# Peptides against a protein of PDB entry 1IK9, part 70

Target 1, 211 residues: chain A of PDB entry 1IK9
Amino acid sequence: MERKISRIHLVSEPSITHFLQVSWEKTLESGFVITLTDGHSAWTGTVSESEISQEADDMAMEKGKYVGELRKALLSGAGPADVYTFNFSKESCYFFFEKNLKDVSFRLGSFNLEKVENPAEVIRELICYCLDTIAENQAKNEHLQKENERLLRDWNDVQGRFEKCVSAKEALETDLYKRFILVLNEKKTKIRSLHNKLLNAAQEREKDIKQ
Target 2, 207 residues: chain A of PDB entry 1IK9 as posed
Amino acid sequence: MERKISRIHLVSEPSITHFLQVSWEKTLESGFVITLTDGHSAWTGTVSESEISQEADDMAMEKGKYVGELRKALLSADVYTFNFSKESAYFFFEKNLKDVSFRLGSFNLEKVENPAEVIRELIAYALDTIAENQAKNEHLQKENERLLRDWNDVQGRFEKAVSAKEALETDLYKRFILVLNEKKTKIRSLHNKLLNAAQEREKDIKQ
Target 3, 195 residues: chain B of PDB entry 1IK9 as posed
Amino acid sequence: MERKISRIHLVSEPSITHFLQVSWEKTLESGFVITLTDGHSAWTGTVSESEISQEADDMAMEKGKYVGELRKALLSVYTFNFSKESAYFFFEKNLKDVSFRLGSFNLEKVENPAEVIRELIAYALDTIAENQAKNEHLQKENERLLRDWNDVQGRFEKAVSAKEALETDLYKRFILVLNEKKTKIRSLHNKLLNA

## One batch from the design tools (peptide; made by RFdiffusion4, then SolubleMPNN)

Design b2_p13_3_s1 (from b2_p13_3, 7 letters changed)
Fold by OpenDDE base, seed 1:
Structure b2_p13_3_s1 (fold): chain B 211 residues (1-211), chain C 211 residues (1-211), chain A 13 residues (1-13)
Amino acid sequence: as target 1 above (211 residues)
Amino acid sequence: as target 1 above (211 residues)
Amino acid sequence: SKLEEALKLLKEE
């Protein structure tokens, strides 16, 4: 089961932060449980897939688009842009929310909630879930941090080896050429010496023929 | 201000998860605010640095060691080992906690709390802090994950360049040797040819002198 | 090194 808790402001009680919990299986489209609390009272309702489909039909909205709007409204909380307005009557236990666009406000959905008899249990469970989520996220963050530090070390080690390999390649090439030039120059000198000996021998032979 | 919320079980109400909030400036040693809630009622107390010092003295414990025990008790929650036992009287608002060792249980500290008149505000603020912490940790987690993926790519890129550099060094050495051997063999052949010409010229000269 | 061996072979001949 997936779960999201968000802060919302109710139009009727804008000074009192409310918490909207939504719980669902796999997708919000399959239905969800909604819980509202002010830290003293709690209200819960179950929304079925059929109710979601009916609300989409009543709005003349494509179901996937409607579920997309539900997800934005109910799971994001009131994003910083006040795009969603939440209303709740404690008397009727009627919860509804509106999408506010530039020139049009429209009701996205409405749910009948039931007042929870023991709100403290719901509040405690909600806090427990928050604390569990914090602990899990902290453990994951510590793991990722250690992994990043490892990867950075491994990167530095390979980078240093790579730089040494580049330098060693250049040094090898330079050394090989220097040694090769030395041996070639020795062979060139020997060839020149042998050519000079051949020229001298030919000149001596020409002198001996000329007596 | 630093803050920690933990789940605790009270000896008097082991079936009801309580939440212990501790808030402090820089170090727990400088004093702290403690808040206890069951999700319906809340109790708060302020513990000064002088009270912490007095409790350490009354226990005949070194202050740094005592603060270390306070930190373990109050900030870790009841660790899985039930090393700390928490007690609270709703009537007296007296909170105390004990450390349970193999053969000795001793009181670590005690605090007088005051019942909060509007516990819903304290509970809402506590949930807000949890949600803010979740959001911050999620953002940090996403950042660390993206950085991890970047570092892994960068490592793979450098590793691949390093392997190519190693292979290129070996190939360069092999190619240079092959080229050098070819040029040297040409020079050796030329030297041998010149030596043979010199030997023939010397033999012809010896024939001409015998004539 | 392979270089020293190759250079030795090239000097002896």
Scores: peptide ipSAE 0.028, ipTM 0.847, DockQ to the pose 0.096
Fold by OpenDDE base, seed 2:
Structure b2_p13_3_s1 (fold): chain B 211 residues (1-211), chain C 211 residues (1-211), chain A 13 residues (1-13)
Amino acid sequence: as target 1 above (211 residues)
Amino acid sequence: as target 1 above (211 residues)
Amino acid sequence: SKLEEALKLLKEE
């Protein structure tokens, strides 16, 4: 089961932060449980897949688009853009919310909630879920931090080996050329010496023919 | 101001999870505000640096060690090891906690709390803090994840460059060797040819002298 | 290396 808790403001009680808990299985379109609390009282309702489909049809909206709007409204809280307005009557237990566009406001959905008999239990469970989520996120962050430290060490090690390899390649080329030039120059000197001996032998032969 | 919320069990109400909120500035030894809630009622008290010092002195414990025990008791919750036992009387508003060792149990501290008049406000603020902490931890997690993905790409890029450098070094040595051998063999062939010409010239001269 | 060995042989001849 997936769960999201969001902070919302009600038009009827704009000074009191309310908490909207939505719980669902796999996808929000298959239905969800909605819980509203003010930290003293709690109200819960169940919204079925059939109700979601009916609301989409009544709005002449494609179901996937409608579920996308529900997800933005119910799971993100009222973003700072006041795009979603929430209303709840404690007397009727009727919860409804609207999407506010520049020139068009429309009701996105409405739910009948029931007052929870033991709100303290729901509130305690909600706080427990928040604390468990904090602990899980801390463990993930510690894991990612350790992995990032590992990856940074591994990167530095390979970078250092790469720089040494580049330098060693340049040094190898330089050393090989120096050694080659030495041997080549020895062979060139020997060739020059042999040519001079051949020229001298030819000059001596020309002298012997000229008596 | 630093803050920690922990889940605790009270000896008087072992079936009902309580929440212990501790708020302090810089260090716990400089004093703290303690809040207890069951999700319906809340109780708050302030513990001063002087009270912490007096409790440490009364226990004949070094202050830093005592603060270390307070941190373990109040900020970690009751770990699964039952090392810390929490007691609270709703009638007297007296909160006390004990450290349980194998052969020795002792009272670690005791605080007088006051019942909060508007517990819903304290509970709402506590939930808000949990939700804000979740959002901050999610943002840190997303940042660490993106950094992890960056570091992994950078590692793969350097590793691939390093492997290419190693292979290029070996290929360079092999190519230079082949080129050097070709040039040196040409020089060796020229030396052999010149030696043969010298030998032939000497043999022709010996024939001309015998003739 | 093979190059060093060959360079050594090329000096000895």
Scores: peptide ipSAE 0.031, ipTM 0.847, DockQ to the pose 0.114
Fold by OpenDDE base, seed 5:
Structure b2_p13_3_s1 (fold): chain B 211 residues (1-211), chain C 211 residues (1-211), chain A 13 residues (1-13)
Amino acid sequence: as target 1 above (211 residues)
Amino acid sequence: as target 1 above (211 residues)
Amino acid sequence: SKLEEALKLLKEE
């Protein structure tokens, strides 16, 4: 089961932060349980897949788009943009929420809730879930931190080897050229010496023919 | 202000998870506020630096060691090891906890708490803190994940360049060797040709002298 | 190295 808890402000009680919990199996589209609490009382309702489908049809909205809007309203919490307004009557247990756009506001959905007999149990479970989520996220963060430190070391090691390889390539080329120039110059000197010996031998032979 | 919330089980109510909140400035040694809640009622007490010092003296324990034990008891939550047992009387508002070792159990500390008039406000604030902590940890997680992905890309890029550099070094040595062998063999052939010309010229001169 | 071996062969000849 997946769950999301968010802070909301009710129009009727704007000074009191409420908490909206939504729990679902696999997808919000398959239905969900909604729980509202003020830290003293709790109210719960179950929304079926059929009710979600009916609400989408009544709104003349495509189901996937409607579920997408429900996800934004119910799971993101009311972000600072006041895009969603929440209303709840403790008397009727009627919960409804509106989407506010620049030029248009419309009711996005409504649910009948039931007052929970033991709100303390719901609140304790909600706090437990928050603490479990904190612990899990902390463990993930510690893992990612250790992995980042490993990757940084591995990067530095390869970078250092790469720089050494570049320098070694340049040094190799320079050394090879120097060694070959020496040997080549020795061979050129030997060729020049042999040519001079041939010229001298030819001049001596021309002298011997001229007696 | 730093804060830690943990789950605890009271000996008097083992079936009901309680939440122990500890809040402090900089160090637990400077004093702290302790809050206990069951999700319906809340109890709060303030422990001063002087009280912590007095408790350490009464226990004949070094202050730093005592604060270290307080930190384990109050901030870690009762882990599965049942090393710490917690007791609270709702009547006397007396909270005390014991450290249980294999052969020795001893009282580690005790606090007088006061019942909070508006427990819902304390519970709401506690839930808000949990949600804020989740959001902060999630943002850190997302940052670390993005950094991990960056470091992995950077590692792959340098690794690929390094492998290319290694291959290019080996190829360079082989290519230079081949080119220089060709040039040196040409020079050797020229030296051999010049030696043969010198030998022929010497043989012709020896024939001319015998004539 | 292959180079040193080649340089040696090139000197002996």
Scores: peptide ipSAE 0.029, ipTM 0.847, DockQ to the pose 0.112
Fold by OpenDDE base, seed 3:
Structure b2_p13_3_s1 (fold): chain B 211 residues (1-211), chain C 211 residues (1-211), chain A 13 residues (1-13)
Amino acid sequence: as target 1 above (211 residues)
Amino acid sequence: as target 1 above (211 residues)
Amino acid sequence: SKLEEALKLLKEE
């Protein structure tokens, strides 16, 4: 089961932070359980897939688009834009929320909730979930930090090997050329020596013909 | 101000999860505020630096070691080892905890708490802190994930360049060798040709002398 | 290396 807890402000009690928990299986579209608490009382309702579909049809909205609006309203909390306004009657246990679009507000949805008999259990479970989520996120953060440190070391090691390879390539080329020039110069010297011997031999023949 | 919330089990109410919040400035040694809640009621007490020092002295324990035990008891929650046992009287508002060491239990500390008049506010604030901590940890997690992905790309890029450099070094040695052999073979052929010309010239001279 | 061997042979000749 997936779960999201968000803080909201009710129009009726703007000074008191309320908490809206939504719990669902796989997708919010399949239906969900909504729980509202003020830290003293709690209220819960179940919303079916059929109710979500009916509300989308009543609004003349495509179901996926409507579920997208539900996700923004119910899972984001009061985002900084006050795009969603929440209302709750403790007397009727009726929860409804509106989307505010410039000069127009419209009801996005409504739920009948039931007052929980043992709100302390709901609050304890909610706090437990928060603490578990914190612990899981901390463990993940520690893992990611260690992985980052490993990746940075591995990068530095490869970078250092790469720089050595570049330098070694340049050194190799230079060394090979130097060695080649030495051997080539020895062969050039031998060629010059042999040419001089041929010239001397030709001059001696010309002297011997001239007796 | 630093804060830690932990779940604990009271000996008097082992079936009901309680939450222990500890709040302090810089170090736990400087004193702290302790808050206990069961999701319905809340109790708070303030522990001074002088009380911590006195308790360490009464236990004949070095202050830093004692604060280390306080940190383990109060900030870790009921760790899997049941090393710390928590007791609370709702009547006297007396909270005490014991360290269990094999066959010996000893009192590690005790606090007089006061029942909070408005527990709902304390519970709301506690949930707000949990939600803020979740959001902060999520943002950190997303940042570390993006950094990991960057570091992995950077590693792959350098690794690929390194492999190309290694291959290029081997190819360079092979290419230079081939080029050098071609030029040197030309020089060897020229040397052989010049030697043959010298031998022929010597043979012609020997014929001319016999002639 | 093959280069070193070849360079050696090329000096002897």
Scores: peptide ipSAE 0.030, ipTM 0.847, DockQ to the pose 0.118

Design b2_p13_3_s2 (from b2_p13_3, 7 letters changed)
Fold by OpenDDE base, seed 5:
Structure b2_p13_3_s2 (fold): chain B 211 residues (1-211), chain C 211 residues (1-211), chain A 13 residues (1-13)
Amino acid sequence: as target 1 above (211 residues)
Amino acid sequence: as target 1 above (211 residues)
Amino acid sequence: SELEEALKLLKEE
């Protein structure tokens, strides 16, 4: 089961932060349980897949788009943009919420809730879930931190090897050129010496022919 | 202000998870506020630096060691090891906790708490803190994940350049050798040709002298 | 090294 808890402000009680919990199996589209609490009382309702489908049809909205709007309203919490307004009557247990756009506000959905007999149990379970989520996220963060430190070391090691390889390539080329120039110059000197010996032998032969 | 919330089980109510909140400035040694809740009622007490010092003296324990034990008891939550047992009387508002070792159990500390008039406000604030902590940890997680992905890309890029550099070094050495062998062989052929010309010239001169 | 051996062979010839 997946769950999301968010803070909401009710129009009727704007000074009191409420908590909206939504729990679902796999997808919000398959239905969900909604729980509202003020830290003293709790109210719960179950929304079926059929009710979600009916609400989408009544709104003349495509189901996937409607579920997408439900996800934004119910799971993100009212972000600072006041895009969603929440209303709840403790008397009727009627919960409804509106989407506010620049030029248009419309009711996005409504649910009948039931007052929970033991709100303390619901609140304790909600706090437990928050603490479990904190612990899990902390463990993930510690894992990612250790992995980042490993990757940084591995990067530095390879970078250092790469720089050494570049320098070694340049040094190799320079050393090979120097060695080959020496050997080539020795061979050029030997060729020049042999040419001079041939010239001298030819001059001596021309002298011997001229007696 | 730093804060830690943990789950605890009271000996008097082992079936009901309680939440222990500890809040402090900079160090637990400077004093702290302790809050206990069951999700319906809340109890709060303030422990001063002087009280912590007095408890350490009464226990004949070094203050730093005592604060270290307080930190384990009050901030870690009762882990599965049942090392710490918690007791609370709702009648006397007396909270005390014991450290259980294999052969020795001893009282580690005790606090007088006061019942909070508006427990719902304390519970709401506690839930808000949990949600804020979740959001902060999630943002850190997302940051670390993005950094991990960056470091992995950077590692792959440098690794690929390094492998290319190794291959290019080996190829350079091989190519330079081949080129130099060709040039040296040309020079050797020229030296051999010049030696043969010298030998022929010497043989012709020896014939001319015998004539 | 293979270089030194190749260079040596190139000197002896």
Scores: peptide ipSAE 0.022, ipTM 0.845, DockQ to the pose 0.108; fails the geometry check
Fold by OpenDDE base, seed 2:
Structure b2_p13_3_s2 (fold): chain B 211 residues (1-211), chain C 211 residues (1-211), chain A 13 residues (1-13)
Amino acid sequence: as target 1 above (211 residues)
Amino acid sequence: as target 1 above (211 residues)
Amino acid sequence: SELEEALKLLKEE
């Protein structure tokens, strides 16, 4: 089961932060449980897949688009853009929310909630879920931090080996060229010496023919 | 101001999870505000640096060690090891906690709390803090994840460059050697040819002298 | 290496 808790403001009680808990299985389109609390009282309702489909049809909206709007409204809280307005009557237990566009406001959905008999239990469970989520996120962050430290070490090690390899390649090329130039110059000197001996032998032979 | 919320069990109400909120500035030894809630009622008290020092002295414990025990008791919750036992009387508003060792149990501290008049406000603020902490931890997690993905790409890029450098070094050595062997063999062939010409010239001169 | 040997042989001739 997936769960999201969001902070919302009600039009009827704009000074009191309310908490909207949505719980669902796999996808929000298959239905969800909605819980509202003010930290003293709690109200819960169940919204079925059939209700979601009916609301989409009544709005002449494609179901996937409608579920996308529900997800933005119910799971993100009222973002600072006041795009979603939440209303709840404690007397009727009627919860409804609207999407506010520049020139068009429309009701996105409405739910009948029931007052929870033991709100403290729901509130305690909600706080427990928040604390468990904090602990899980801390463990993930510690894991990612350790992995980043590992990756940074591994990067530095390979970078250092790469720089050494580049330097060693240049040094190898330079050393090989120096050694080969020495050997080639020795062979060139030997060739020059042999040519001079051949020229001298030819000059001596020309002298012996000229008596 | 630093803050920690922990889940605790009270000896008087072992079936009901309580939440212990501790708030302090810089260090716990400089004093703290303690809040207890059951999700319906809340109780708050302030513990001063002087009270912490007096409790350490009364226990004949070094202050830093005592603060270390307070941190373990109050900020970690009751770990699964039952090392810390929490007690609270709703009638007297007296909160006390004990450290349980194998052969020795002792009272670690005791605080007088006051019942909060508007517990819903304290509970709402506590939930808000949990939600804000979740959002901050999610943002840190997303940042660490993106950094992890960056470091992994950078590692793969350097590793691939390093492998290419190793292969290029080996190929360079092999190619240089092949080229140098060719040039050296040409010089050796020229030396052999010149030696043969010198030998032939000497043999022809010996024939001309015998003739 | 085969080349150090080849270089050595190239110095000895």
Scores: peptide ipSAE 0.020, ipTM 0.845, DockQ to the pose 0.130
Fold by OpenDDE base, seed 4:
Parts: structure tokens; sequence; C-alpha cells
Structure b2_p13_3_s2 (fold): chain B 211 residues (1-211), chain C 211 residues (1-211), chain A 13 residues (1-13)
């Protein structure tokens, strides 16, 4: 079962933060359990897939789009302030919510809730879920942090090897060129020496021809 | 203000999860506010630095060690099951807790609490804190996940550059050697040609002398 | 290395 708890404000009680818990199996489209609490009382209702389909039809909205609006209203905590207005009558246990657009507000959905006989149990379970979620998220954070530290070390190690490889490549090129120039200069000197010997031999032969 | 909420079981009400909120400024040693709730009622007490010091002295325990035990008892959620036993009288509002060792249990501390007049406000604030903590931890998780993905990309990029650098170094060495060998072989061929010309000139001179 | 040998052979000649 998936669960989302959101803080909401009721139009009738804007000074008292209420908590809206929505619980569902796999998808919100398959139906959900909605629980409202003020920290003292709690109210619960079950919304079926058929009711969701009927509300979508009554709105002339495609079911997937309607479920998308339900998700934004009921699961996305405070969306951008004031886009969704929540109304609840404690007397009738009638819960309804509206989407507020610039020039038009329209009812998005309505549910009959029932007052929970033991609200303390619902509240305790809600707090337990919050504490479990905190613990799970902390464990995930610690894991991700350790993995970040590992990845950063691995990055630094490869970066250091890369920099050494670049420097070694440049040093190799420089050393090879220096060695090549030395050997080439030796060969050039030998060629010059042999050329001078040939010139001298030719000059001596020309002297020997001239007796 | 730092805050920790833990679920606890009272010896008197083992079937009902209670929540222990501890709030403090910078260090638990400087004093703290303790709040107990069962999801319907709430009880609060303020523990001063002087009371912590007195409890440490009464236990003949060093203050830092005592505060270390308080932290384990009051902040570390359920420590390993059953190491700390919590007791509360709703009538006297007396809260005390014990450390259970293999063969010895001893009272670690005791506090007088006061029943909160508006427990719903305390419970709502506690749930708000849990939801805020969840939101903060989710944002941290998303950030750490994005940073992990970045670090992994950066690692792959540097690794790929490193492998290219290694291959380029080997290719450079091989290419430079091939080029150097070609140029040096040309110089060797020129030296051999000049040497043969010198030998031929010497042989011609020896023929001219025999003539 | 093959280079050092090649460079050596190139010096001896």
Amino acid sequence: as target 1 above (211 residues)
Amino acid sequence: as target 1 above (211 residues)
Amino acid sequence: SELEEALKLLKEE
C-alpha cells in the first residue's frame, strides 16, 4: 500500500492545520482511502474506482486527467498555495475540494467521510508512518552520501592518473625528440665529414694530374 | 532548536505506542523540553542544565557520560529493543526511565511533566515537524541522487579520456619511432653512399698510380 | 626498448 500525508487548510478552519492521508494500492485510479485529522478527531472514507470514474464522467473529464488532478490535489502536499481549496463539514462528514483557476473555481471532487471512533489510534499510526518514512529516508541519505564520497574518490583517482598520463605523454614526446635530434645531428656531422673527405680527395687528384 | 521524535512503549501501556519528543538548543547538556503523547493526550516538561547536572551527580556519573546515556535513551529511537524502559504515571505526571543491563536495571533519570491543555496543537505541530523533516530529507535525497549521477558521468568522462590518453601515448611512441627510423635510415644510406664514393676514389687513385 | 636498441644501432654506425 502506498501512502501520502499532506497538511491542508480547511476553508472552515483556516487557523487549524489538518492532515490529509491518502492510501492506495499501486495506482490512485484503483481507489483510495482518505483520512482527515486535526490532531484530535479523525475522519475516514473509502473511494472506489467506480466513484472516481463517476466523478470523472460527471466532470466530463478523461479519467486519466481526472486522476492526475486528484493526485495534485490530494498527494502533492500544498501545491502552489491556493490552487486547491478544501472544504469539510464535521456535521455532515462531507469533504469536497475545488480547483481555483484565475477566473473560475470548480469542484474537483467530493467524498463522504465517517468519524473514526478511536482517532488516537489513527493519529498514532500516522505518526508511526511519518517516523518510519524519516528513518527510511535517513538511511537512503546516508547510503547516497557514502556513495557520493566513493564516487568522488574514484573520480579523483582517475583524474590523478589522467593528469599523470598527460604529463607522461608530453615528457615522452619531448624526450624522444631530444634523443632523435642528437642522433640526427651526429649523422649530419658524419655526412659533412665524409663530404669534406670527398672534396679533399678530388682536390688531391686534381693536384696529381697537374707534373 | 534541534528536535528528535521517537516512538516508545510505556511499561504501564505496552500496547499503545507513545511518542517522545525531545527539543534542545545546540546540546542536550544545556537542557531540553520533553513532550510525551499517545495521540490523544500530551504531557510536557522542561529539564534544565542544573537538573541534568544533579541527576548525573546523584548517579555518581560524569556529566558527559550521563548526557551520552540520555541521548541514547531519549533520542536514539528504539535503541536495541529493551535496553531502556520507560515509565509514566498519568496521575502524577511522573516520567522515569531505566537502563536495563544483563543483571542490573537502574534508574537513569526522572522528570515531572505537565498535562498539555491543548494536546491537539502539540500533536499537529509534531506531525508538521515530521512532514517538514520528510520533505527536507526527500529534497536531500533528490539532490544526492542528482549529484551521484553527475559524479558517475564525470567519472565515465575522465575514465574515457584516460583510456584515450593511454592509447594516444602508445600510438605517439610508435609513430615517432617509425618516423625517426625512416629519417635515420635515409641518413645511414647517405653515409654508406659517401663511404662507397670515398672507396671508389681511393681505388681509382691506386689505379692511376699503377698506371 | 626497441627504440633504445634502434637508437643504439643508429649510434654505432
Scores: peptide ipSAE 0.020, ipTM 0.846, DockQ to the pose 0.122
Fold by OpenDDE base, seed 1:
Order: structure tokens, then C-alpha cells, then sequence
Structure b2_p13_3_s2 (fold): chain B 211 residues (1-211), chain C 211 residues (1-211), chain A 13 residues (1-13)
């Protein structure tokens, strides 16, 4: 089961932060449980897939688009842009929310909730879930941090080896050329010496023919 | 201000998860605010640095060691080992906690709390802090994950360049040797040819002198 | 080094 808790402001009680919990299986489209609390009272309702489909039909909205709007409204909380307005009557236990666009406000959905008899249990469970989520996220963050530090070390080690390999390649090339030039120059000197000996021998032979 | 919320079990109400909030400035040694809630009622107390010092003295414990025990008891929650036992009287608002060792249980500290008149505000603020912490940790987690993926790519890129550099070094050495051998063999052939010409010229000169 | 051996062989020949 997936779960999201968000803080919302109710139009009727804008000074009191309310918490909206939504719980669902796999997708919000399959239905969800909604829980509202002010830290003293709690209200819960179950929304079925059929109710979601009916609300989409009543709005003349495509179901996937409607579920997309539900997800934005109910799981994001009131984003900083006040795009969603939440209303709740404690008397009727009627919860509804509106999307506010530039020139049009429209009701996205409405749910009948039931007042929870023991709100403290719901509040405690909600806090437990928050603390569990914090602990899990902290453990994951510590793991990722250690992994990043490892990867950075491994990167530095390979980078250092790579730089040494580049330098060693350049040094090898330079050394090989120097050694080769020395050997070639020795062979060139020997060739020049042999040519000079041949020229001298030919000149001596020409002198011997001329007596 | 630093803050930690933990779930604890009270000896008097082991079936009801309580939440222990501790808030402090820089170090727990400088004093702290403790808040206890069951999700319906809340109790708060302020513990001064002088009270911490007095409790350490009364226990005949070194202050740094005592603060270390306070930190373990109050900030870790009841670790899985039930090393700490928490007691609270709703009537007296007296909170105390014990450390349970193999053969000795001893009181670590005690605090007088005051019942909060509007526990819903304290509970809402506590939930807000949990949600803020979740959001911050999620953002940090996403950042660390993206950095991890970047570092892994960068490592793979350098590793691939390093392997190419190693292979290129070996190929360079082999190619240079092959080219050098070819040029040297040409020079050796030229030297051999010149030596043969010199030998022939010497033999012809010896024939001409015998004539 | 293999280079020194190869260079030595190339000098002796």
C-alpha cells in the first residue's frame, strides 16, 4: 500500500493546518482511503474506483486526466501556487476540493468522511509512519552518501592511473625514438665510411692504370 | 535549534505509543525542551544546563558521560534492546527514565512536565516538522542519487579511456618496433652490399698487381 | 627491457 501525507489549509479554518493522508493500492485510480486530521479530531473515508469513475463522468473529464488531477490535489498538498482549495464541514463530514484556474474554479471531487471515534490512534499511527519514513530516508541517504564517497575515490584512483598511463606513453615514445635515432646514426656512419672506402679504392685503381 | 522526535513506550501505558520530542541549541548539555504526546494530550518541560549538571552530580556521574547517556536515552528512542525504560505520571506530570543493565537498573533523570492546554497545536507542529524533514530528506536523496549516477558515468568514462590508453601504449610499442626493424634491416642490407663491393675491388686490385 | 634486448640484437647483427 502506498501512502502520502500532506498538510492542507481548509477554507473554513485557514489558521489551523490540517493533514490529509491518502492511502492506495498500486494506483490512485483503483480507489483510496482518505484521512483528515487537525491534530485533535480525525475523519476517514474510503473512495472506490467506481466513485472515481463516476466523479470523472460527472465532470465530463477523461478518467486518466481526472486521476491526474486527483493525484496533484491530494498527494502534492496545496502546492505553493494555491491551485487547489480544500473545504471540509465538520458537521456534515463533507470534504470537497476545487481547482482554481485564472478564470475558472471548479470542484474536482467530494467525499463523505466519517469522524473517527479514537482520533489519537490515527494520529499516533500517522506520526509513526512519518518517523518510519524519516528513518528509512536517513538510512538511504547515509548509504548513498557512502556510495558517492566510494565512487569519488574510485574515480580519482582511475583518473590518476589514466594520467600516469598518458605520461608513460609519451615517455615511452620519446625514449624509443631517441634509442632508435642513435642506432640509425651508427648505421648511417658505417654506410658513409664504407662509401668513402669504395671511392678511395676506385681512385687508387685509376692511378694504377695511368704508368 | 536541533530537534529529535522518537517513539517510546511508557511503563504505565505500554500499549500506547508515545512520542518524545527533544529540542536543543547546539548541544544537549546546554539544556533542552522535552515534549511528550500520546496523540491526544501533550506535556512539555524545559531542562536547563544547571538541572543537567545537578542530575549528573546527584548520580555521581561525569557530566560528559551523563549527557552521553541522556543523548542515547532521549534521542535514540527505546533502542531495540529495551535498555531504557520510560515512566510518566499524567497526574503528577513527572517524567523519569531508567537505564537497565544486566544486574542494575538506575534512574538516569527526571523531569517535571506541564500539560499543554492546546495539545492539537503541539501535535500539528510535530507533524509539520516530520513532513518538512521528509521533504528535505527526499530532496537530498534525489540529489545524492543524481550525483551517484553522474559519478558512475564519469568513472565508466575514465575507466574506458584508461583501458584505451593501456592498449594504445602496447600497440604503439609494437608498431614502433616493427617500423624500426624494417628500417634497420634496410640499413644492414646496404652495409652488406657495400662490404661485398669492397671485397670485390680488393680482389681485382690483387689480380692487377700479380699481372 | 624487451627494448634493450631488441636494440642489442639489432646492434650485434
Amino acid sequence: as target 1 above (211 residues)
Amino acid sequence: as target 1 above (211 residues)
Amino acid sequence: SELEEALKLLKEE
Scores: peptide ipSAE 0.020, ipTM 0.845, DockQ to the pose 0.091

